# Peptides against a protein of PDB entry 2N1D: the designs that were tried, part 58

Target 1, 169 residues: chain A of PDB entry 2N1D
Amino acid sequence: EVKVKIPEELKPWLVDDWDLITRQKQLFYLPAKKNVDSILEDYANYKKSRGNTDNKEYAVNEVVAGIKEYFNVMLGTQLLYKFERPQYAEILADHPDAPMSQVYGAPHLLRLFVRIGAMLAYTPLDEKSLALLLNYLHDFLKYLAKNSATLFSASDYEVAPPEYHRKAV

## One batch from the design tools (peptide; made by RFdiffusion4, then SolubleMPNN)

Design b1_p16_2_s4 (from b1_p16_2, 7 letters changed)
Fold by OpenDDE base, seed 2:
Structure b1_p16_2_s4 (fold): chain B 169 residues (1-169), chain A 16 residues (1-16)
Amino acid sequence: as target 1 above (169 residues)
Amino acid sequence: ANTEALEADIERALAL
């Protein structure tokens, strides 16, 4: 299997995210104040500001595009807890053609990296390409860790109303 | 099933 290491700084957040949703019955506020598209754009700009060559810039853009695509494909079927399903259904009803990268934010994006390894295992990439991709994925995760105070906050969640509880049962 | 898979993967990630 392809292993994607989660930074130690972000591991507690995975637990907190799970707890907020499944035990505290809260929902991440949607649409996200800072969506996945914005996070990826900020990352790309961050990398460009570090004096990367044209080739490196191209690679970053490709990685960003890839992460976005994987997120949009996997969000609805792979990255949601059961309690979040009614919320997702409402999002689909209200925004049927919107990519989920424009709706969801950092917590769900982080969940992607918990699951993406299995998907990459079935992607036909040579060893060098896969290693390069993994390096960029880890680099991006380090970026998330550096900006965790801004990207991950319990204040981005809210207690689901009683009406939601009834339809989530 | 997918939720369980997510939780399992999170547990694995935490164990690493």
Scores: peptide ipSAE 0.366, ipTM 0.881, DockQ to the pose 0.839; fails the geometry check
Fold by OpenDDE base, seed 1:
Structure b1_p16_2_s4 (fold): chain B 169 residues (1-169), chain A 16 residues (1-16)
Amino acid sequence: as target 1 above (169 residues)
Amino acid sequence: ANTEALEADIERALAL
């Protein structure tokens, strides 16, 4: 089993995010004011500014690309609560060719990391590559924790209108 | 289904 540990600072947000959607019947505002692409770009630039070697910069870019790809593949089928399905359907109808990393933001990105472990367990990676990947995933999660005050906010959610509730069967 | 799996994984993540 591949274990991806969530920083203690971000665990309360997973609960709040779940509560906002499932119990309070709110929706994250889409398109996100700061989407996944932007967050990953900021992380990459942050790492590059820390004086990494060329090889390390390449590794960061590969990790960013991998996170983006996994997010885009998993968002619709693995990272949404039932209540969010109509919203996702509307996004697909309005923007059929847009990658979800350009639509969704930090809360849904964080959800990826509670699910990605199981996916990585079946990915054919050598031990060294897997260890390196896990190190960067944890490093990225630490980055999210450091910037949590600006990335995670209940004010980015809004109460779904009555007509939405009728669609959320 | 997938929603249930997400909730279960969050529960496990919180238990760590």
Scores: peptide ipSAE 0.406, ipTM 0.891, DockQ to the pose 0.844; fails the geometry check
Fold by OpenDDE base, seed 3:
Structure b1_p16_2_s4 (fold): chain B 169 residues (1-169), chain A 16 residues (1-16)
Amino acid sequence: as target 1 above (169 residues)
Amino acid sequence: ANTEALEADIERALAL
């Protein structure tokens, strides 16, 4: 397996996210006020503004594109709790041609990094390339941790209506 | 099954 470490600052949020949805029966407000595309764009701009001259195999834009692709592939099948599935079905019906990176936000993006390690284990990358990719992923996670106060908030969730609760449990 | 896998991975991530 490929280990992707979650920053200590973000671990409590994974618990809160799980609690809000699975125990409190709340839903993340969709479409997200700040979607995955926007978060990744902000990260890319942040990295470019820092003036880092490191010449690594992967460019920031390539890493961003990769994260976006993985998110869009994995969201519907691997990143949702059971309670969220009716909401996802509604999103697909209302936005059939929209990538999920334009609909979902930071909490679901963070969930990706909990699951992505297993997927990377099957990616045909040499050891050096994999190490470089992991460094970028960890760097991005550090960015999320740094901006966690604005990216992760219980106020972005809302109590699901009774009719939703009946069809989701 | 997918939900259980996600929850299990979160638990592992918290333990690491």
Scores: peptide ipSAE 0.406, ipTM 0.890, DockQ to the pose 0.837; fails the geometry check
Fold by OpenDDE base, seed 5:
Structure b1_p16_2_s4 (fold): chain B 169 residues (1-169), chain A 16 residues (1-16)
Amino acid sequence: as target 1 above (169 residues)
Amino acid sequence: ANTEALEADIERALAL
């Protein structure tokens, strides 16, 4: 098992996100005001602005591209609670060709890192490459924690209407 | 199925 450590600052949010959806029957507002693509772009620009000239096997852009790809592949099948499935179906019907990284935002992106460790366990990477990748993933998570005040908010959720409850059975 | 797996993984992540 590949362990991806979630920053302590973000652990409470995972609980709040779960509670908002599963117990309070709320939905994250879609399309996100700040989508996954935008978050990853901001991170990449942030890293480039730091002026780090160290030679690394993985470029920031490659890491960003990888995260985006994993998110787009896993969102519909691995990152949604049951209550969110009707909303996802509506998104697919209205925007069939749109990548989910352009629709969803930070909360769902954070869920990816809860599941990505298991996926990486089946990825053919040598020990050195895996360690380097994990360092980048942890660095990105630290970035999310650093910007958590603007990325994670309960105000981005709304109570689902009764008609939604009827089709969410 | 995936919901249960997600919840289980969240619990594990919180324990780390």
Scores: peptide ipSAE 0.380, ipTM 0.884, DockQ to the pose 0.878; fails the geometry check

Design b1_p16_3_s1 (from b1_p16_3, 10 letters changed)
Fold by OpenDDE base, seed 5:
Parts: structure tokens; C-alpha cells; sequence
Structure b1_p16_3_s1 (fold): chain B 169 residues (1-169), chain A 16 residues (1-16)
């Protein structure tokens, strides 16, 4: 099993996010004010601004592309709580061709790293490549932790209306 | 830890 370590600073947010959705019956405001695409772009620019070589820049871009791809593939099937399903259906209806990385934001992106380890376990990577990938993923998570005050906020959630509760089981 | 236990619950609840 491939284990992706979540920074301790971000673990409480995962719990709060879980609580907001499943217990408090709130929904993350969509489309996100700051979507996954923008977060990844900011990360890439951050890495480039730190004097990386061309090779490092290339690697960062590949990692960003990979994270985006995994997110877009996994969001609908792996990264939603049951209560969020009606919202997701509405998003698909309103934005049928939009990648979910343009709709969802930091909380759902963080959820990716709860599940990505299992997916990576089935990915045919050699030990060296896997280690390198994990290093980049951890680096990205550290970036999220560093910027957590601006990326994660309960104010980005809203109480689901009664009409929504009728749709959600 | 309690936090880790909650993360496991989160992991189990995602994708439902």
C-alpha cells in the first residue's frame, strides 16, 4: 500500500469539512471562488519563482498535470460524500463539458490525497519514480498547509436548503 | 489517535 502522509495542519480541516457536509448538512459553494486549476497554477508559479531549473519546472508541470488528471477522474466517484451527490448532479447538468477542476476547490482537492494512495498502489511505477512522485505530492501538500488560511474556510459552505434535503438521502 | 480514526472514517465515507 502506498501511503500519502497528510500534514498535521490539514487533518483538522478534513474533519471539519467532513463535519460540515455530513453532520451539519452544508454544501461547499460551487463554482468555487478559487478552483483546483487556479490552486495548481499558483503552486506551479510558486515553485518557478523559487529559482528552479528548467528541469524542475518541467517536473512541477508534470506533477500539476497529474494531480489535475487524478482529481478530474476521481471527483465524481471517489471524492464526494453521499450528501453532495445532488449538488454534483446539478453541476454536471449546468456544466456538462467542464472539468471538475474548474468547478471544485481546495476542500475537495485535499480529499484527493486521502484516496490517491490506493490508486497509486495500482499504478505501474518503479520504486524510484514512485518515490519521486510521492515527494512532489508531499511538497504540494506542504504548500496547501502553508496557504491553508486562505484556501480553507467554513465560510465557503452554506446550509443546504430544504429543497435540497428532499433530494438527498 | 482520535484524529487518525476520524480520517479513516472520512476515507470510508468518501465515494458513497
Amino acid sequence: as target 1 above (169 residues)
Amino acid sequence: SEMDKQIEEIQAALGE
Scores: peptide ipSAE 0.660, ipTM 0.954, DockQ to the pose 0.847
Fold by OpenDDE base, seed 2:
Structure b1_p16_3_s1 (fold): chain B 169 residues (1-169), chain A 16 residues (1-16)
Amino acid sequence: as target 1 above (169 residues)
Amino acid sequence: SEMDKQIEEIQAALGE
């Protein structure tokens, strides 16, 4: 098992996100005003601005690409609560070829790190490579924590309309 | 902690 540690600063948001969706029956507004692609791009640029070497920049780009890939693969099957399924179905119908990293935003991206550990356990990486990857994942999570005020907001959620409730039941 | 337990519940609920 590979465990990805979630920063303490972000744990309350995971709970709030969970509560907003599952208890308060709200939905994250889609498409996200700031999608996963944009967040990852900002992170990459942030790392670049810190004076990284060419090799480090390459590593960051690879990590960003990896996060994006895993997100796009896992979103539909592993990163949604049951209540969000009708919304996802609508997204697929309206945007069948769009990668989910262009549709969803920070809350769902954060959920990835709750589940990605299990996926990494089946990835054929040597110990050093895995450690490096985990370090970057943790670094990215710290970036999310640092920017949490702008990335995570309950105002990005909306009460699901009665019509949606009928579909979600 | 209680928070960690909630995270575990979240982990279990995702993908349903």
Scores: peptide ipSAE 0.660, ipTM 0.954, DockQ to the pose 0.830
Fold by OpenDDE base, seed 3:
Structure b1_p16_3_s1 (fold): chain B 169 residues (1-169), chain A 16 residues (1-16)
Amino acid sequence: as target 1 above (169 residues)
Amino acid sequence: SEMDKQIEEIQAALGE
């Protein structure tokens, strides 16, 4: 199994996110004020501005594109709690052709890295390529940790209305 | 740790 290490700084947020949704019955406000696309764009620009890339096997743009694709593929089936399903259904109805990377934000993006390891295990990559990819993923997670104060906030959640509770468990 | 156990629970709960 491919293991993606979550930075210690972000682990508490994963727990808070989980608690807000599953225990406090809140929902992340959608569409996100800062969506996954914008976060990835900021990361790419950040890396390009630094001008010090040690790993040459993967380009920053390719890594960003890969993260985006994995997110869009996995969001609906692997990155939502049961309580979020009605919200997701509404999003699909209102935005049928929009990639979820344009709708969801940092909390759901962080959830990707809880599950992406299993997906990468089935990807036909040689050991060297996989190692390089993992390095980029960890680098991106470090970026999220560095910017966690602006990316993760409980104020981005709201209490689900009673009518939502009737259709969610 | 307790935090790691919670993350395992998160991992199990996602995708339901």
Scores: peptide ipSAE 0.656, ipTM 0.953, DockQ to the pose 0.836
Fold by OpenDDE base, seed 4:
Structure b1_p16_3_s1 (fold): chain B 169 residues (1-169), chain A 16 residues (1-16)
Amino acid sequence: as target 1 above (169 residues)
Amino acid sequence: SEMDKQIEEIQAALGE
């Protein structure tokens, strides 16, 4: 098993997100005002601005690509609460050709790191790639923590309408 | 901690 530690600063956001969706029956506003692609781009630029070597820049790009890929693969099957399924269905209908990293935002991206460990345990990655990914996953999480004030807000959620509740079992 | 317990619940609830 691969265990990805969530920074303490981000744990409350995971809980709040969980509470907003599952208990308060709210939905994250989609498409996200700041989608996963944008967040990853900002991270990459942030890393590049810190004077990374060419090798490090390459590594960052690979990690960003990896995170994006895993997010897009896992979003629909592993990163949604049951209550969000109707919304996801609507997203698929409205954005059939768009990767979910262009639709969803920080909260769902954070959820990735709750599940990615288990996924990586069964993913055929070479040792070097896995080590690099794990290192940068933690680095990226630290980045999210640093920018949590701008990335996570309950105001990005809204109460699901009654019509939605009828669709959500 | 309570927070960690909640994270476990989150882990279990995701993907439903």
Scores: peptide ipSAE 0.669, ipTM 0.955, DockQ to the pose 0.831

Design b1_p16_3_s2 (from b1_p16_3, 12 letters changed)
Fold by OpenDDE base, seed 4:
Structure b1_p16_3_s2 (fold): chain B 169 residues (1-169), chain A 16 residues (1-16)
Amino acid sequence: as target 1 above (169 residues)
Amino acid sequence: SADDARIAEIQAALGE
């Protein structure tokens, strides 16, 4: 397995997110006020503003595209708790043609990095390419940590109604 | 750490 280190600043949030969903039976408000596409765009712009070279900008764009693709592929199958399945089904019904990166937000994006390591283990990347990718993933995670105050909030969750509980059982 | 242990549980619980 490829190990992706989660910044210490974000570990508490992963736990809180887990608790909100699985224990408190809350749901993240969808569609997200700030979706994954927007977060990735902000990151790309942030890197651009830091005076990166053309090659580095290209690399950032590729990383952003990759993260987006991984997210869209993995969201439905690997990034949801059981309790979130009915919500996801509703999202698919209401937004059949929308990529999940346009619907979901920071909490689910962060979950990607809990699971992406296993996926990368089966990706045909040479050692150097993998190391470079991991560096960018860590860089992105640090970006999320830097902006965690605006990206992660329990106020973005809401208590699921009783009707939802019946669907989730 | 306690968080690390919980992260392991999270990793296992996601995708169910």
Scores: peptide ipSAE 0.557, ipTM 0.941, DockQ to the pose 0.845
Fold by OpenDDE base, seed 3:
Structure b1_p16_3_s2 (fold): chain B 169 residues (1-169), chain A 16 residues (1-16)
Amino acid sequence: as target 1 above (169 residues)
Amino acid sequence: SADDARIAEIQAALGE
């Protein structure tokens, strides 16, 4: 398994997110005020504005596209807690053709990096390419950490109504 | 750390 290191600044948020959903029985408000597509776009623009002169194998746009694709593939099967399943089902029913990167936001995007390592282990990349990809993923995580005050907030969650509890528990 | 242990639980709980 490929290890993706989560910045120390973001670890408490992963725990808070877990607590809000699984123990406090809250739901992240959907559609997200700032969705994954927007976050990735901001990152790409940030990288381009910083004047990076590194000629790495992966371009910023390719990395962004990759993260987006991984997120959209993994969200439904690997990035949700059991309590969130009814909400996801409702989203699929209402927006069957919408990519989840346009619906979900920063908390679920961060969860991707908890699970993506196992998937990368089976990706046909040579050692050099994998190292470059990991560097970009870690760079993106550092970006999330830098902007954590605006991206992660408990106020983006809501207490699930009683009728939802009957579906989820 | 306590956070690391909880993250391991998070990793296991996701996808259920």
Scores: peptide ipSAE 0.554, ipTM 0.941, DockQ to the pose 0.830
Fold by OpenDDE base, seed 5:
Structure b1_p16_3_s2 (fold): chain B 169 residues (1-169), chain A 16 residues (1-16)
Amino acid sequence: as target 1 above (169 residues)
Amino acid sequence: SADDARIAEIQAALGE
């Protein structure tokens, strides 16, 4: 397995997110007020504003595209807790052609980095390429940590109604 | 750490 280090500032949020969903039986409000696409766009613009060369800008765009693709592929199968399955089914029914990066937000995006390491383990990348990718992923995570106050909030969750509980059990 | 231990559980619980 490839280890992706989560910033210490974000580890408590992963725990809070887990608690909100699995123990408090809450759901993240969907569609997200700020979706994954928007977060990635902000990151790309942030990197470009810091005076990157054309090559560095290209690299950032590729990393953003990669993160988006991984998220869209992995969301339904690897980034949801069991309690969130009925909500996901409703999203698919209501938005059948929408990529999940346009529906979900920061909490689920952060979950990606808990699981992405295992996916990268069997990706055909040499040591140098993998190191470069990991550097970008860690840079992005640092960006999330820096903006955590605006990206992560328990107020974005709501208590699931009794009707939902009946569907979830 | 305590967070690391919980994250291990999170990693196992995701995707269920």
Scores: peptide ipSAE 0.557, ipTM 0.942, DockQ to the pose 0.848
Fold by OpenDDE base, seed 2:
Structure b1_p16_3_s2 (fold): chain B 169 residues (1-169), chain A 16 residues (1-16)
Amino acid sequence: as target 1 above (169 residues)
Amino acid sequence: SADDARIAEIQAALGE
């Protein structure tokens, strides 16, 4: 397994997110006010504004594309709590062709990094490429931590209605 | 840490 370190600043949020969903039976409001696509775009623009070279810009774009792809592949099978399944089913019905990176937001994106290590373990990357990728992933996580006040908020969650509770575990 | 322990639980709970 490839270890992806979560910044200490974001660990409490993962716990709060877990608590909001699994114990308080709340749901993240969907579609997200700020979706994964926009977060990644902001990150890319942030990196570009820091005076990166063309090569660094290219690398950032590739990393952003990769994160987006991993998120879209993993969201439905690996990044949801059981309680969120009915909501996901509704999203699929209402947005059948939309990538989940256009629907979900920062909390679910952060969950990706809890699980992505196992996926990377099966990706054929040489040591240098893997190290570079991990550096960018950690850089992105640092970006999320820096912007956590605007990206993560309990106000983006809402109490699930009674009818939802009846169909959710 | 306490958060690390909870994150392990989170990791196990995701995808259920």
Scores: peptide ipSAE 0.552, ipTM 0.941, DockQ to the pose 0.830

Design b1_p16_3_s3 (from b1_p16_3, 11 letters changed)
Fold by OpenDDE base, seed 5:
Structure b1_p16_3_s3 (fold): chain B 169 residues (1-169), chain A 16 residues (1-16)
Amino acid sequence: as target 1 above (169 residues)
Amino acid sequence: AEWDAQIAEIQAALGE
């Protein structure tokens, strides 16, 4: 089994995010003020600014593209709590052709790494390629941890209105 | 670890 190690600094946020949605019945404000695309772009630029070679830049771009693709594929089926389903349906209706990486933000992106390990286990990668990928994923997670103060905030959530509750149950 | 049990529950709840 492929295990993606989540930084200890981000584990409490996963729990807070889970609590905000499932227990406090709040919703993350959408569209995100800082979407997944922008987060990945910032990461790529951050890596490029640290003196990476052309080969390293190419690798970072591939990793970013991969993360984006996995996120867009998995968001609707694997990265939402039941309470978020009506919101997702509304997003699809309002933005039918927009990739979810342009709508959702850091909290949902972090959820990807809770599930991506299982997906990678079924991906035909050799040991070296898998190790390299995991290194980049861990590097990205460390980046999220470093910038967690600006990326993760309970103020980005709001209490769902009564009308929403009727749709969610 | 401190948060692993809760993360396991999160992992099970996602995708419902």
Scores: peptide ipSAE 0.644, ipTM 0.949, DockQ to the pose 0.838
Fold by OpenDDE base, seed 4:
Structure b1_p16_3_s3 (fold): chain B 169 residues (1-169), chain A 16 residues (1-16)
Amino acid sequence: as target 1 above (169 residues)
Amino acid sequence: AEWDAQIAEIQAALGE
């Protein structure tokens, strides 16, 4: 199976995110103050500012597009904890035409990389292409780690109200 | 390494 390595700097956050939602019964504030689209745009701009060649710039754009697509496809079915389902339903009702990359933020984006490996295992990529993709995914993860102080904060979560608990299992 | 076991739990819990 394809394994995507999570930077050590981000592993504690994944656990904190998990704990905040599943144990402390909190919810990430939506819509995110900095959504996935914005994060990916910042990453792309960051890479472009590093003096990438045309080929590298193209590759970055493709990777960004790919991450966005995977996120939007996987968010509802693979990137939410059970406790977040009522919130997701509300988001769908309030923003039926909005891609989830415009609603959700860094914590959920990070969750993508916990699950994306399994999806990539079913993707018909040759070994070289897969390795290249993984390198870019790891590069992006390192970017998230570098900016983790601004992207990940427990203050972006809030205790779910009692009425929410009644909706959530 | 100490986080890996918890990450596995996270991986299992996501999508429920």
Scores: peptide ipSAE 0.644, ipTM 0.948, DockQ to the pose 0.840
Fold by OpenDDE base, seed 3:
Structure b1_p16_3_s3 (fold): chain B 169 residues (1-169), chain A 16 residues (1-16)
Amino acid sequence: as target 1 above (169 residues)
Amino acid sequence: AEWDAQIAEIQAALGE
């Protein structure tokens, strides 16, 4: 297993997100007002504006692309709670050709980092490359933490209607 | 440390 450390600032949000969905039976409003694509784009622009001169193996754009790809692959199978399944089905019906990075937002993106470590363990990367990738992932998480006030809000969730409750656990 | 146990539960619940 590859350990991806979640910033302490974001751990409470993961719990709040989990509570909103699984206990309070709310749903994140979709499509997201600020989707994963937009968040990643902002991060890339942020890194470029800082004028980083570090000589790293991976470029920011490559890391962003990688995160996006992992998110799109993992969202439907690994990043949803059971209660969110009916909503996901509706999303697939309404947006059949859209990548989920264009539909979902920050909370689901954060969930990726709870699971991505296991996926990276099976990726054929040498030790040095893996370390560099992890550094970028941690850097991105720090960015999320820094911007958490604007990216994570309970107001982005809504109470699921009674009709939805009949379809979900 | 306070949140680690709950995160473990989250990790287990995701993907169901």
Scores: peptide ipSAE 0.646, ipTM 0.948, DockQ to the pose 0.820
Fold by OpenDDE base, seed 2:
Structure b1_p16_3_s3 (fold): chain B 169 residues (1-169), chain A 16 residues (1-16)
Amino acid sequence: as target 1 above (169 residues)
Amino acid sequence: AEWDAQIAEIQAALGE
């Protein structure tokens, strides 16, 4: 399995996110005020503003596209806690053709990096390509850590209503 | 170390 290191700054948030949902029975407000697409776009623009060459810019775009694709593929099956299943079902019913990167936000995006390592293990990449990809993934995680104050907040969660609890048992 | 143990639990809980 490929190991993706989570920045120390973000580890507490992963735990808080987990606690908010699984123990406090709260839900992340959907659709997200700042969705995954927007976060990735901001990252790409941030990298471009740093004076990268054309080749580096291309690489950033490819990485962003890759993260988005993995997120959209993995969200429903690998990035949700059991308590979030009814909410996801409602999202699918209301937005059947919308990619989840347009619905979900930073907390769920961060969860991707808890699971993506296993998926990368099955990706046919040579050692150099994999190392480059991992470097960009870690770079992106550093970006999330740098902007954690604006991307991660307990105020983006809300207590699930009683009706939801009955569905989520 | 403390966080890593909890992250492992999170990893196991996701997708349930």
Scores: peptide ipSAE 0.641, ipTM 0.947, DockQ to the pose 0.857

